# Peptides against a protein of PDB entry 4HTP, part 51

Target 1, 231 residues: chain A of PDB entry 4HTP
Amino acid sequence: SQTVASHVPFADLCSTLERIQKSKGRAEKIRHFREFLDSWRKFHDALHKNHKDVTDSFYPAMRLILPQLERERMAYGIKETMLAKLYIELLNLPRDGKDALKLLNYRTPTGTHGDAGDFAMIAYFVLKPRCLQKGSLTIQQVNDLLDSIASNNSAKRKDLIKKSLLQLITQSSALEQKWLIRMIIKDLKLGVSQQTIFSVFHNDAAELHNVTTDLEKVCRQLHDPSVGLSD

## One batch from the design tools (peptide; made by RFdiffusion4, then SolubleMPNN)

Design b2_p13_4_s1 (from b2_p13_4, 8 letters changed)
Fold by OpenDDE base, seed 1:
Structure b2_p13_4_s1 (fold): chain B 231 residues (1-231), chain A 13 residues (1-13)
Amino acid sequence: as target 1 above (231 residues)
Amino acid sequence: MEHLEELVKKLEE
């Protein structure tokens, strides 16, 4: 019942994603992803040392890294405008104030940083002076909250959606929220392709995903980089 | 990553 995701801070994933995004070259981007993945696999081996038949895999992280491939969790029903309004409310931002207007008009190049169209970056700068320096959520907890959001969206429980969002926000740093937003919107802007992510994960990952379209199966069956599909 | 490595070490003990 133990999972790697229940132990890995969401902050660690976000820090890795931040490094990948800031890296200029493909090789450096790959290195950062590989380091995270290798650490994950090592932790998995240690955690499950006495349990050979586990279903635990990289899936909890992979579904956040490749959110556009999510098939288990249904739509969140969340857009940038909803998040903007939520932040304005939560942070008690003046509605006609600079920061509120930045969030609402995120597509307009009014920012000093040239982050027009990237809501997550705009949100980051608004949040940075106002949020916790360190988050407290694990990858598992983030996924649980996202599952709740999707489920409640399907059930049209807007109040419960807001509750889960507030839990995510209040327990996350500005950096973590930047990445969380991108995960929800399904655009990480890593500068590395899906194919590259799969290739780093496992040589057969892209092929298996093309056939199954099941990210969990890909992560589970190809957990060991040394064991191929034909093995 | 540093945190994860520390966690791994703890599990290996």
Scores: peptide ipSAE 0.040, ipTM 0.753, DockQ to the pose 0.846
Fold by OpenDDE base, seed 2:
Structure b2_p13_4_s1 (fold): chain B 231 residues (1-231), chain A 13 residues (1-13)
Amino acid sequence: as target 1 above (231 residues)
Amino acid sequence: MEHLEELVKKLEE
């Protein structure tokens, strides 16, 4: 079935998240999120113009924006140390080199950027001169790969986990990988609360999520911002 | 966002 997520580049979501993170004020952060959401809804309406009863919703994006609320996927089993080792291997970084040590010792303040403790930012600077400028993955493809990682983690298939991670890495820009890492680690550091994200999505979203704890249900039932829970 | 807007226009077409 056709979904909005199958058409939206992952890069578009990452660019939006980057704008949100860089914005100083709450109002500007909200504006960037709203613009992405509105565009998504417009695309949904156009894509499904002839199909009134579809299950497609903002859920594929929302579960990446609020990864701590993910309930459908099992645990990835991926930590920063695993990613560091993978990048060192994939990029053929010297083990005693500056970049390898930055990735492995990401919690220790090293260098001028002040990014100590933020593995995704450290990875970004290592990747920026080494990765492609434009990624090729859609939001759907990213979610499919993340589903594969979670499933294979449960099945203890380390080789298949590595394969999916390599696909994510090789088909993503440095900026996309920064955000992908944050999604996997479940810490986006957007500077906006979960409540703010829900409030922008729909007035009743926080309430429905508090009752159901089902992010897909929230996105599906409250797809139309003009239709409330009591309607 | 520019890409998504372009996609919307193509579908409206």
Scores: peptide ipSAE 0.040, ipTM 0.761, DockQ to the pose 0.848
Fold by OpenDDE base, seed 4:
Structure b2_p13_4_s1 (fold): chain B 231 residues (1-231), chain A 13 residues (1-13)
Amino acid sequence: as target 1 above (231 residues)
Amino acid sequence: MEHLEELVKKLEE
């Protein structure tokens, strides 16, 4: 069946996350998230206008926004050091070069940006002059590739993990890759709490998640902000 | 990213 996630560019989510991260105040952060969510719900209503009983929900986006709450897919088995080595290989960076050393020594403060310990930001600056300006992936495609990575990690198929990572990287802008890295590492650094995200999504979302720990169920059951948990 | 695209093509062969 057709899903909202199959139509929404991953770039749109990344742009929203970037705006949230750059926002100084809680209210502004909430506004950006709400705008994305409202647009998603509007698109859902239009897409499913003639279909009343759909299982489609905000879940494909929510699991990327709150990756620490992921319970459906297994662990990726990917750390910053693995990504560093992959980028060095893919970009053919000299091993003793400045950019390779930045990626490998991401915890050491280097330069003026104060990005020490934030691998995704370091990667972004290395990738920016080398990557596509616009990505081509949808949110659905990103989730499919992440599912593949997790599945292949469980199966110890390193070659297939690399293949899926290459597909993610080659079809993504530097900005999108920054956020992909943060999703994989499960630290978005948005400056807004899980509770705030749930509260904006639905008034009962935090409660339902606390009971079920099922993010998909939360997104599906509380898809309509006007329909409560007790209804 | 011409280099990355080439690598992906090689993996798909």
Scores: peptide ipSAE 0.016, ipTM 0.468, DockQ to the pose 0.023
Fold by OpenDDE base, seed 3:
Structure b2_p13_4_s1 (fold): chain B 231 residues (1-231), chain A 13 residues (1-13)
Amino acid sequence: as target 1 above (231 residues)
Amino acid sequence: MEHLEELVKKLEE
């Protein structure tokens, strides 16, 4: 079945997240999120115009925006140190070189950008001169690869985890990888609360999530902003 | 199809 997520580039989500992060103040951050959400809903209505009662929703995007609330997908088993080693290998970085040391010692960076403890930002600057300018993945494809990583982690298939990670990395820009890392580590640092994200999505979203703890149910049941829980 | 393409472009803006 066709989904909105199968048509939306992952780059579009990452660009939205970047705008939110760079924005000063709550109102501007909310505006960027609302614009993305409204466009998604409009696309959904157009895509499913002749098909009533579809299960498609904002869930594929929401689970990447609020990765700490993920309950369907099991743990990835991926840490910053694993990613650092993978990047050093993939980019053929000298082990004693400045860039390799930046990735390995990300908690105490000596650099001018003040990004101490943010592995994703350190990785971004290393990747920017070395990676694709534009990625090719859709939101659906990113979720499929992340599902594969979680499943293979549960099955202790380390080689298959590496394969899926390499597919994500080689098909993503430096900016997309910055946000992908934050999604995997489950810390986006958007400067906007979970409650704010829910309130913008739907007035009843926070309440429904508190009761069900099911992000997919929240996105599906409250897909229409004009239809409440009591309706 | 043309309408869907326009909506995708709006998501990219």
Scores: peptide ipSAE 0.034, ipTM 0.683, DockQ to the pose 0.266

Design b2_p13_4_s2 (from b2_p13_4, 6 letters changed)
Fold by OpenDDE base, seed 3:
Structure b2_p13_4_s2 (fold): chain B 231 residues (1-231), chain A 13 residues (1-13)
Amino acid sequence: as target 1 above (231 residues)
Amino acid sequence: MPHLDALVEELEA
């Protein structure tokens, strides 16, 4: 079955997240999220115009925006130190070089940008001059690769985890990788609360999530902003 | 979103 997520570039989500992060104040952050969501719903309606009872929803995007609420896929088993080592290997960075040390010692304040403790920002600046300018992945493909990582972590297949990570990295821009890292580590630093995200999505979303803890159910049941839980 | 809007136009055509 066709999904909205199979048509939406991962880059579009990352650009939206970047705009949200850079925005000052709650109102502007909300505007950027709402614009993305409204575009998604509009595309959904067009894509599924002749098909009733589809299970497709905003869930593929929502689970990347609120990765701490993920319950379907198991743990990735990936930490910043693993990613640092992978980038050093993949980019052939000198082990004693400035960029390798920045990645390994990401918690130590190094340099003028104040990015200490944010591994994703440190990685972004290392990657920016070294990676492709435009990624090729859709939101569905990103989720498929993340599912593969979680499954292979459960199965203790470290080689297959590395393979999927390499696919994500080699097909992503520096900006996309910044956000992908934050999704894996489960800390987006958007400056907007979970409650705000739910409130923008649907008035009943926070309540339904509090009862069910099922993010897919929330996205599917409350797909239409005009149809409430009691309807 | 320019890409989604373009995709909608393609589906409505």
Scores: peptide ipSAE 0.090, ipTM 0.821, DockQ to the pose 0.931
Fold by OpenDDE base, seed 5:
Structure b2_p13_4_s2 (fold): chain B 231 residues (1-231), chain A 13 residues (1-13)
Amino acid sequence: as target 1 above (231 residues)
Amino acid sequence: MPHLDALVEELEA
């Protein structure tokens, strides 16, 4: 079945997240999220105009925005050190070189940027001169690849994990990879709370999530902001 | 979002 996520570029989500992160005020952060959400809902209505009772929802995006609430996908088994090694290999970085050392020692301040401990930011600066300017992945494709990684981690298929990671990396810009890393590590650093995200999505979202702990159910049941839990 | 808005326009055309 056709989904909104199959049409939305992952780059669009990443650009929204970047705007949210760069925004100083809560109101501005909320505005950027709301604009993305409203556009998503508008596209949903257009895409599904002739289809009733679709299961499609904001869930594919929401699970990337709130990755710590993911319950459907199993653990990735990916740490920063694994990603560092992968990037060093893929980019043919000299192991004793500045960029390789930055990736491996991401927790140690290198004095250039106040990004110590943020592996994704360190990776971004290493990737920026080396990656494509525009990615080609949709949100659906990103989720499919992440599902593959989780499944293969459970199955202990390290080679297949690497294959899916390589596909993500080679089809993503440096900015997209920064956010992808944060999604995998489950820390987006948006500066906005989970409660705020839920409140913008739907007035009853936090309540329903507290009861069900099911992010897909929240997104599906509360897809329409005008229809409450009691309706 | 400009890109998503453009996709909506394509679907409605």
Scores: peptide ipSAE 0.081, ipTM 0.814, DockQ to the pose 0.933
Fold by OpenDDE base, seed 4:
Structure b2_p13_4_s2 (fold): chain B 231 residues (1-231), chain A 13 residues (1-13)
Amino acid sequence: as target 1 above (231 residues)
Amino acid sequence: MPHLDALVEELEA
């Protein structure tokens, strides 16, 4: 069966996250998230108009927005240092060059942007002049590749991890890679709390998550904002 | 990215 995630470009999620991050104040951040969510639900209703009781939900997006709550996918085993080395290799950056050193020494404030300690932002500026302007991945494809990485990490297949990472990187814009890195590292820096994300999604979402710790169940059971837990 | 595309092709080969 078709899923919403198989139709939604990863770029659309990343653009939404970028808007949220850049927004000043809680209300504007909430607006951008709500707009994405409402669009998702609208598309879901259209896609599944003739099919009742589908298991499709916002879960594929939610698990990328709240990656620290991921329980289905095992650990990636990926840290900033690994990504730095990968980018140096892939981009053929001189090892002693400015950009390679920026990636490796991402914790040291070297730039005017105040991005010290934010590897994803440092990577973005290195990638921006070197990457495709438009990515080609859907949210489903991103999740499939991330699943592959986690599975191969558990299996200690480093070569296959690298392969999946390369596929993610080569099919993503610099902006998409910025957000992908943050998803992998599990720190989006949106400036909006988990509680706020849940409250916008559904009034009962935080409660259901607190009990179940199952993000997929939360997304499936509370897919309709008008249907509560008691219904 | 030409360099990245080439690396992916090498890994799939």
Scores: peptide ipSAE 0.016, ipTM 0.536, DockQ to the pose 0.023
Fold by OpenDDE base, seed 1:
Structure b2_p13_4_s2 (fold): chain B 231 residues (1-231), chain A 13 residues (1-13)
Amino acid sequence: as target 1 above (231 residues)
Amino acid sequence: MPHLDALVEELEA
Protein backbone atom coordinates (compact mmCIF):
# COMPACT_ATOMS: atom_id res chain seq x y z
CA SER B 1 0.00 0.00 0.00
CA GLN B 2 1.09 3.57 -0.67
CA THR B 3 2.37 5.40 2.38
CA VAL B 4 3.48 8.97 2.94
CA ALA B 5 6.60 7.64 4.65
CA SER B 6 7.65 5.83 1.46
CA HIS B 7 7.85 9.20 -0.32
CA VAL B 8 9.30 11.45 2.37
CA PRO B 9 13.11 11.64 2.45
CA PHE B 10 14.62 10.97 5.84
CA ALA B 11 16.69 14.09 5.17
CA ASP B 12 13.52 16.21 5.35
CA LEU B 13 12.73 14.94 8.83
CA CYS B 14 16.34 15.47 9.91
CA SER B 15 16.36 19.02 8.54
CA THR B 16 13.18 19.74 10.50
CA LEU B 17 14.66 18.27 13.68
CA GLU B 18 17.82 20.32 13.15
CA ARG B 19 15.76 23.50 12.81
CA ILE B 20 13.81 22.64 15.95
CA GLN B 21 17.00 21.98 17.90
CA LYS B 22 18.64 25.22 16.74
CA SER B 23 15.59 27.33 17.53
CA LYS B 24 15.75 29.01 20.91
CA GLY B 25 12.12 29.82 21.52
CA ARG B 26 9.32 27.35 22.09
CA ALA B 27 7.15 29.09 19.51
CA GLU B 28 9.79 28.77 16.80
CA LYS B 29 10.39 25.11 17.67
CA ILE B 30 6.65 24.48 17.42
CA ARG B 31 6.48 26.31 14.09
CA HIS B 32 9.09 24.06 12.50
CA PHE B 33 7.33 20.93 13.71
CA ARG B 34 3.94 22.23 12.58
CA GLU B 35 5.27 23.05 9.12
CA PHE B 36 6.55 19.50 8.70
CA LEU B 37 3.31 18.02 10.04
CA ASP B 38 1.12 20.21 7.84
CA SER B 39 3.16 19.25 4.79
CA TRP B 40 2.82 15.60 5.75
CA ARG B 41 -0.96 15.88 6.13
CA LYS B 42 -1.26 17.73 2.85
CA PHE B 43 0.73 15.02 1.10
CA HIS B 44 -1.39 12.36 2.79
CA ASP B 45 -4.57 13.97 1.47
CA ALA B 46 -3.16 14.16 -2.04
CA LEU B 47 -1.75 10.62 -1.99
CA HIS B 48 -4.94 9.09 -0.63
CA LYS B 49 -7.43 11.36 -2.40
CA ASN B 50 -9.25 8.44 -3.99
CA HIS B 51 -8.81 6.01 -1.11
CA LYS B 52 -11.00 5.99 1.97
CA ASP B 53 -10.25 4.25 5.25
CA VAL B 54 -6.48 4.06 4.84
CA THR B 55 -4.37 3.02 7.81
CA ASP B 56 -1.53 5.32 6.76
CA SER B 57 -0.74 8.02 9.31
CA PHE B 58 2.01 10.16 10.80
CA TYR B 59 3.12 7.15 12.88
CA PRO B 60 6.29 6.39 10.84
CA ALA B 61 7.58 9.89 11.59
CA MET B 62 6.15 10.15 15.11
CA ARG B 63 7.91 6.98 16.28
CA LEU B 64 11.22 8.53 15.17
CA ILE B 65 10.43 11.88 16.81
CA LEU B 66 9.30 10.21 20.06
CA PRO B 67 11.47 7.07 20.05
CA GLN B 68 11.13 6.65 23.82
CA LEU B 69 7.45 5.83 23.23
CA GLU B 70 8.24 3.00 20.80
CA ARG B 71 6.39 -0.17 21.86
CA GLU B 72 6.11 -2.11 18.59
CA ARG B 73 9.82 -2.45 17.85
CA MET B 74 12.02 -4.54 20.12
CA ALA B 75 15.22 -3.21 21.66
CA TYR B 76 18.09 -2.46 19.29
CA GLY B 77 20.83 -3.59 21.64
CA ILE B 78 22.99 -0.73 20.35
CA LYS B 79 25.04 1.59 22.55
CA GLU B 80 27.36 4.48 21.81
CA THR B 81 30.44 2.30 22.28
CA MET B 82 29.24 -0.10 19.60
CA LEU B 83 28.63 2.77 17.19
CA ALA B 84 32.02 4.27 17.99
CA LYS B 85 33.76 1.00 17.16
CA LEU B 86 31.69 0.62 14.00
CA TYR B 87 32.59 4.11 12.80
CA ILE B 88 36.27 3.59 13.55
CA GLU B 89 36.18 0.41 11.48
CA LEU B 90 34.04 1.79 8.65
CA LEU B 91 35.93 5.06 8.30
CA ASN B 92 39.28 3.35 8.80
CA LEU B 93 40.16 5.78 11.57
CA PRO B 94 43.51 5.31 13.29
CA ARG B 95 42.75 3.93 16.75
CA ASP B 96 45.16 6.35 18.37
CA GLY B 97 43.97 9.20 16.18
CA LYS B 98 42.07 12.26 17.33
CA ASP B 99 38.75 11.27 15.75
CA ALA B 100 38.74 7.70 17.05
CA LEU B 101 39.55 8.94 20.54
CA LYS B 102 36.75 11.53 20.32
CA LEU B 103 34.23 8.80 19.50
CA LEU B 104 35.46 6.43 22.20
CA ASN B 105 35.81 9.13 24.85
CA TYR B 106 32.68 11.05 23.91
CA ARG B 107 31.84 11.71 27.57
CA THR B 108 35.08 13.60 28.16
CA PRO B 109 35.09 17.30 27.28
CA THR B 110 37.26 17.95 24.23
CA GLY B 111 37.19 21.71 24.79
CA THR B 112 36.32 22.50 21.17
CA HIS B 113 32.54 22.32 20.75
CA GLY B 114 31.19 21.70 24.23
CA ASP B 115 29.56 18.49 22.99
CA ALA B 116 30.77 16.31 25.85
CA GLY B 117 28.33 13.50 26.51
CA ASP B 118 26.51 13.96 23.19
CA PHE B 119 27.80 11.12 21.07
CA ALA B 120 25.66 12.12 18.10
CA MET B 121 27.24 15.58 17.90
CA ILE B 122 30.74 14.18 18.20
CA ALA B 123 29.93 11.65 15.50
CA TYR B 124 28.54 14.42 13.30
CA PHE B 125 31.81 16.35 13.28
CA VAL B 126 33.81 13.21 12.56
CA LEU B 127 31.42 12.21 9.77
CA LYS B 128 30.90 15.62 8.14
CA PRO B 129 34.14 15.64 6.11
CA ARG B 130 33.86 11.91 5.31
CA CYS B 131 30.23 11.21 4.40
CA LEU B 132 28.03 11.90 1.41
CA GLN B 133 26.30 15.28 1.38
CA LYS B 134 22.84 13.98 0.58
CA GLY B 135 21.26 10.80 1.89
CA SER B 136 19.02 8.52 -0.15
CA LEU B 137 16.76 6.92 2.47
CA THR B 138 13.05 7.53 2.97
CA ILE B 139 11.40 7.53 6.38
CA GLN B 140 9.91 4.13 5.56
CA GLN B 141 13.30 2.70 4.62
CA VAL B 142 14.81 3.98 7.85
CA ASN B 143 12.02 2.35 9.84
CA ASP B 144 12.44 -0.90 7.89
CA LEU B 145 16.15 -0.95 8.68
CA LEU B 146 15.49 -0.17 12.34
CA ASP B 147 12.91 -2.98 12.42
CA SER B 148 15.53 -5.29 10.96
CA ILE B 149 18.04 -4.27 13.62
CA ALA B 150 15.55 -4.88 16.43
CA SER B 151 14.43 -8.22 15.00
CA ASN B 152 17.99 -9.41 14.49
CA ASN B 153 18.95 -8.26 17.97
CA SER B 154 16.15 -10.44 19.34
CA ALA B 155 17.40 -13.31 17.17
CA LYS B 156 21.02 -12.69 18.30
CA ARG B 157 22.18 -12.21 14.69
CA LYS B 158 24.99 -9.69 15.18
CA ASP B 159 26.15 -10.01 11.59
CA LEU B 160 22.75 -8.95 10.26
CA ILE B 161 22.58 -6.08 12.75
CA LYS B 162 25.89 -4.83 11.40
CA LYS B 163 24.64 -5.19 7.84
CA SER B 164 21.58 -3.03 8.50
CA LEU B 165 23.64 -0.46 10.39
CA LEU B 166 26.09 -0.25 7.50
CA GLN B 167 23.21 0.31 5.11
CA LEU B 168 21.89 3.13 7.29
CA ILE B 169 25.33 4.71 7.60
CA THR B 170 26.42 4.44 3.97
CA GLN B 171 23.15 5.89 2.69
CA SER B 172 23.00 8.83 5.10
CA SER B 173 24.64 12.23 5.36
CA ALA B 174 26.47 13.26 8.51
CA LEU B 175 23.44 15.28 9.60
CA GLU B 176 21.08 12.37 9.01
CA GLN B 177 23.40 10.08 10.96
CA LYS B 178 23.45 12.53 13.88
CA TRP B 179 19.68 12.28 14.13
CA LEU B 180 19.62 8.55 13.43
CA ILE B 181 22.01 8.01 16.34
CA ARG B 182 19.75 10.08 18.59
CA MET B 183 16.74 8.04 17.46
CA ILE B 184 18.53 4.78 18.26
CA ILE B 185 19.75 6.05 21.63
CA LYS B 186 16.26 7.56 22.18
CA ASP B 187 17.40 11.08 23.07
CA LEU B 188 16.69 13.74 20.44
CA LYS B 189 17.52 16.80 22.56
CA LEU B 190 14.94 18.88 20.69
CA GLY B 191 14.22 21.18 23.60
CA VAL B 192 10.47 20.52 23.38
CA SER B 193 8.52 18.14 25.58
CA GLN B 194 6.54 15.09 24.54
CA GLN B 195 3.41 16.96 25.60
CA THR B 196 4.27 19.82 23.27
CA ILE B 197 4.74 17.43 20.34
CA PHE B 198 1.39 15.80 21.11
CA SER B 199 -0.38 19.12 21.55
CA VAL B 200 0.82 20.31 18.14
CA PHE B 201 -0.18 17.02 16.55
CA HIS B 202 -3.69 16.95 18.04
CA ASN B 203 -5.40 18.46 21.09
CA ASP B 204 -6.48 15.01 22.30
CA ALA B 205 -3.23 13.19 21.49
CA ALA B 206 -1.74 13.29 24.99
CA GLU B 207 -4.98 11.99 26.51
CA LEU B 208 -5.33 9.15 24.02
CA HIS B 209 -1.70 8.18 24.48
CA ASN B 210 -2.08 8.18 28.26
CA VAL B 211 -4.96 5.73 27.94
CA THR B 212 -3.69 3.47 25.16
CA THR B 213 0.11 3.88 25.28
CA ASP B 214 -0.17 3.10 21.56
CA LEU B 215 1.53 5.70 19.40
CA GLU B 216 0.17 4.20 16.19
CA LYS B 217 -3.41 4.38 17.47
CA VAL B 218 -2.83 7.99 18.47
CA CYS B 219 -1.53 8.88 15.02
CA ARG B 220 -4.23 6.96 13.17
CA GLN B 221 -7.26 7.87 15.27
CA LEU B 222 -6.26 11.52 15.56
CA HIS B 223 -4.95 11.93 12.03
CA ASP B 224 -7.43 14.74 11.39
CA PRO B 225 -6.78 17.64 13.78
CA SER B 226 -10.43 18.68 13.49
CA VAL B 227 -11.85 15.34 14.65
CA GLY B 228 -11.70 14.76 18.39
CA LEU B 229 -11.84 11.65 20.58
CA SER B 230 -15.53 12.15 21.26
CA ASP B 231 -16.45 12.47 17.65
CA MET A 1 9.04 21.22 3.18
CA PRO A 2 10.35 21.74 -0.33
CA HIS A 3 10.46 18.07 -1.27
CA LEU A 4 7.04 17.29 0.15
CA ASP A 5 5.52 20.32 -1.50
CA ALA A 6 7.02 19.29 -4.82
CA LEU A 7 5.65 15.79 -4.38
CA VAL A 8 2.20 17.17 -3.64
CA GLU A 9 2.35 19.25 -6.79
CA GLU A 10 3.32 16.17 -8.75
CA LEU A 11 0.37 14.22 -7.35
CA GLU A 12 -2.06 17.04 -8.05
CA ALA A 13 -0.88 17.46 -11.65
Scores: peptide ipSAE 0.078, ipTM 0.813, DockQ to the pose 0.950

Design b2_p13_4_s3 (from b2_p13_4, 5 letters changed)
Fold by OpenDDE base, seed 1:
Structure b2_p13_4_s3 (fold): chain B 231 residues (1-231), chain A 13 residues (1-13)
Amino acid sequence: as target 1 above (231 residues)
Amino acid sequence: MSHLEALVEELES
């Protein structure tokens, strides 16, 4: 079945997240999220115009925006050090070079950007001059690859984990990889709370999530912002 | 116009 996520470029989500992160005020952050969500809902309505009983929802995006609430996908088994080593290998960075050392020592303040402890930001600056300008992945494809990583981690297939990571990396811009890293590490640094994201999505979303702990159910049952839990 | 909005317009068209 066709899904909204199969049509939406991952770059569009990343661009929205970047706007949210760069925005200083809560209201502006909310506006950027709302604009993306409204566009998603509009696309859903158009895509499913002739199909009333669809299970498609905002869940594919929501699980990337709130990765700490992921319960369907198993653990990735990926840490910053693993990603650092992978990037050094993939980009053929000299091991004693400045960029390799930045990735490996990401927790140490490098005086210039104040990005100490944020591996994704350090990676971004290393990747920016070396990666493609525009990624090719949809939100669905990103989720499929992340599912593969989690499944292969459970199966202890390190070779297949690396393969899926390479697919993600080679098909993503530096900006997309910054956000992908944050999704994997489960720390987006958006500057908005989970409660704010839920409140913008639907008035009853926080309540339903508190009861069910099921992000997919929240997205599916509360797809229409005008239809409440009691309806 | 966001890329997503453009996709919506394409789909509605």
Scores: peptide ipSAE 0.039, ipTM 0.765, DockQ to the pose 0.660
Fold by OpenDDE base, seed 2:
Structure b2_p13_4_s3 (fold): chain B 231 residues (1-231), chain A 13 residues (1-13)
Amino acid sequence: as target 1 above (231 residues)
Amino acid sequence: MSHLEALVEELES
């Protein structure tokens, strides 16, 4: 079945997340999230105009925005050190070179950007001069690849994990990879709380999530902001 | 106009 996520570029989500992160005020952060959400809902209504009972929802995006609430897919088994080694290999970085050492020693302050401990930011600056300017993945494709990684981690198929990671990396811009890394590590550093995200999504979202702990159910049942839990 | 808004316009056309 057609989904909104199958049409929305992953780049659009990443651009929204970048705007949220760069915004200083809570109100501005909320505005950027609301604009993305409203556009998603409008697209949903247009896409599903002739279909009343669709299961499609904001869930594909929400699970990437709130990756710590993911319950459908199992653990990725991916750490920063694994990603560092993969990037060194993929980009053919000299092992004793500055960029390789930055990735491997990401916890140590290098004095350049003050990004010590933020692997995604360190990776971004290494990737920026080397990667595609525009990615080609949809939100659906990103989720499919992440599902593959989790499944193959459970199956202990390291070769297939690497394959899926390479697909993500080679089809993504440096900015998209920055956010993808943060989604995998489950720390987006948006500067807004989970409660704020839920409150913007729907007035009853936090309550329903507290009861069900099911992010998909929250997104599906509360898809319409005008229809409450009691309606 | 966001990319999503442009996609909506394409679907409604």
Scores: peptide ipSAE 0.045, ipTM 0.782, DockQ to the pose 0.753
Fold by OpenDDE base, seed 5:
Structure b2_p13_4_s3 (fold): chain B 231 residues (1-231), chain A 13 residues (1-13)
Amino acid sequence: as target 1 above (231 residues)
Amino acid sequence: MSHLEALVEELES
């Protein structure tokens, strides 16, 4: 069955997240998230106009926005050091070069931008002159690749993990990779709380999540913002 | 107009 996530470019989510992160005020952050969500819901209604009983929901996006609440997908087994080594290899960076050292020593303040400790930002600047300007992945494809990584981590198939990571990297812009890294590490640094995200999504979302701890169930049951838990 | 909004218009069209 067709899903909204199969049509939405991952770049669109990343651009929204970037706008949220750059926004200083809570109200502006909320606005950017709301605009994305409203567009998603509108697309859902159009896509599923003739199908009343669909399981499709905002879940594919929500699980990337709130990756710390992921319960369906197992651990990736990926750390910053692994990603650093992968990028050095893939980009053929000199091991003693400035960019390789930045990736490996991301915790040390070596740069003028104050990005110490934020591996994703360091990676972004290394990737920006070397990557495609526009990615080609949908949100569904990103989730499929992340599922593959998690499953192969559980199976201890390091080669297949690398393969999926390479697919993500080669089909993503530097900006998309910045956000992908943050999703994998489970720290988006949006400057907006989980509670705020839930409150914008649906008035009952936080309550339902507190009871079920099931993000998919929250997204599915509360897909319509006008229909509450008591309805 | 967001890219997603453009996709919606294409779908409704």
Scores: peptide ipSAE 0.039, ipTM 0.768, DockQ to the pose 0.665
Fold by OpenDDE base, seed 4:
Structure b2_p13_4_s3 (fold): chain B 231 residues (1-231), chain A 13 residues (1-13)
Amino acid sequence: as target 1 above (231 residues)
Amino acid sequence: MSHLEALVEELES
């Protein structure tokens, strides 16, 4: 069955997240998220116009926006140091070179941007001159690869984890990789709370999540913003 | 083919 996530480029989500992060005010952050969500719902309605009782929902995107609430996918077992080493290898960076040291010592202030401790931002600047300008992955494909990573981590298959990471990296722009890193590390730094994300999604979303702790159920049951829990 | 794409092909081979 076709899903919205199989049609939406991962780049579109990343662009939205970038806009949210760059926005100074809560209202502007909310606007960018709402615009993405409304577009998603509109596409859903069009895609499933002749199909009733679809299980498709905003869940594939929501689990990337709120990665700390992930309960279906097991732990990745990936930290910043692992990603740093992977990038050094993949990009063939000199181990004692400036860029390799930036990645490895990401907690140390090394530049004018004040990005100390934000590995994803440091990685972005290293990747920007070296990576594709446009990624090719859909949200579905990103989730499939992340599922593979989590599964292989549970199975202690390090080589297969590396393979899936390489597939993600090689098919992603520097901007997409910045956000992908933040999704894996489970810290998006959007400057908007979980409560705000839920409130924009649906008025009852926070309550349903508090009871069920199931992000997929929240997205499925509250897919229509006009239909409440009591309806 | 990018350097990265070549590395992926090597891993799949």
Scores: peptide ipSAE 0.013, ipTM 0.496, DockQ to the pose 0.023

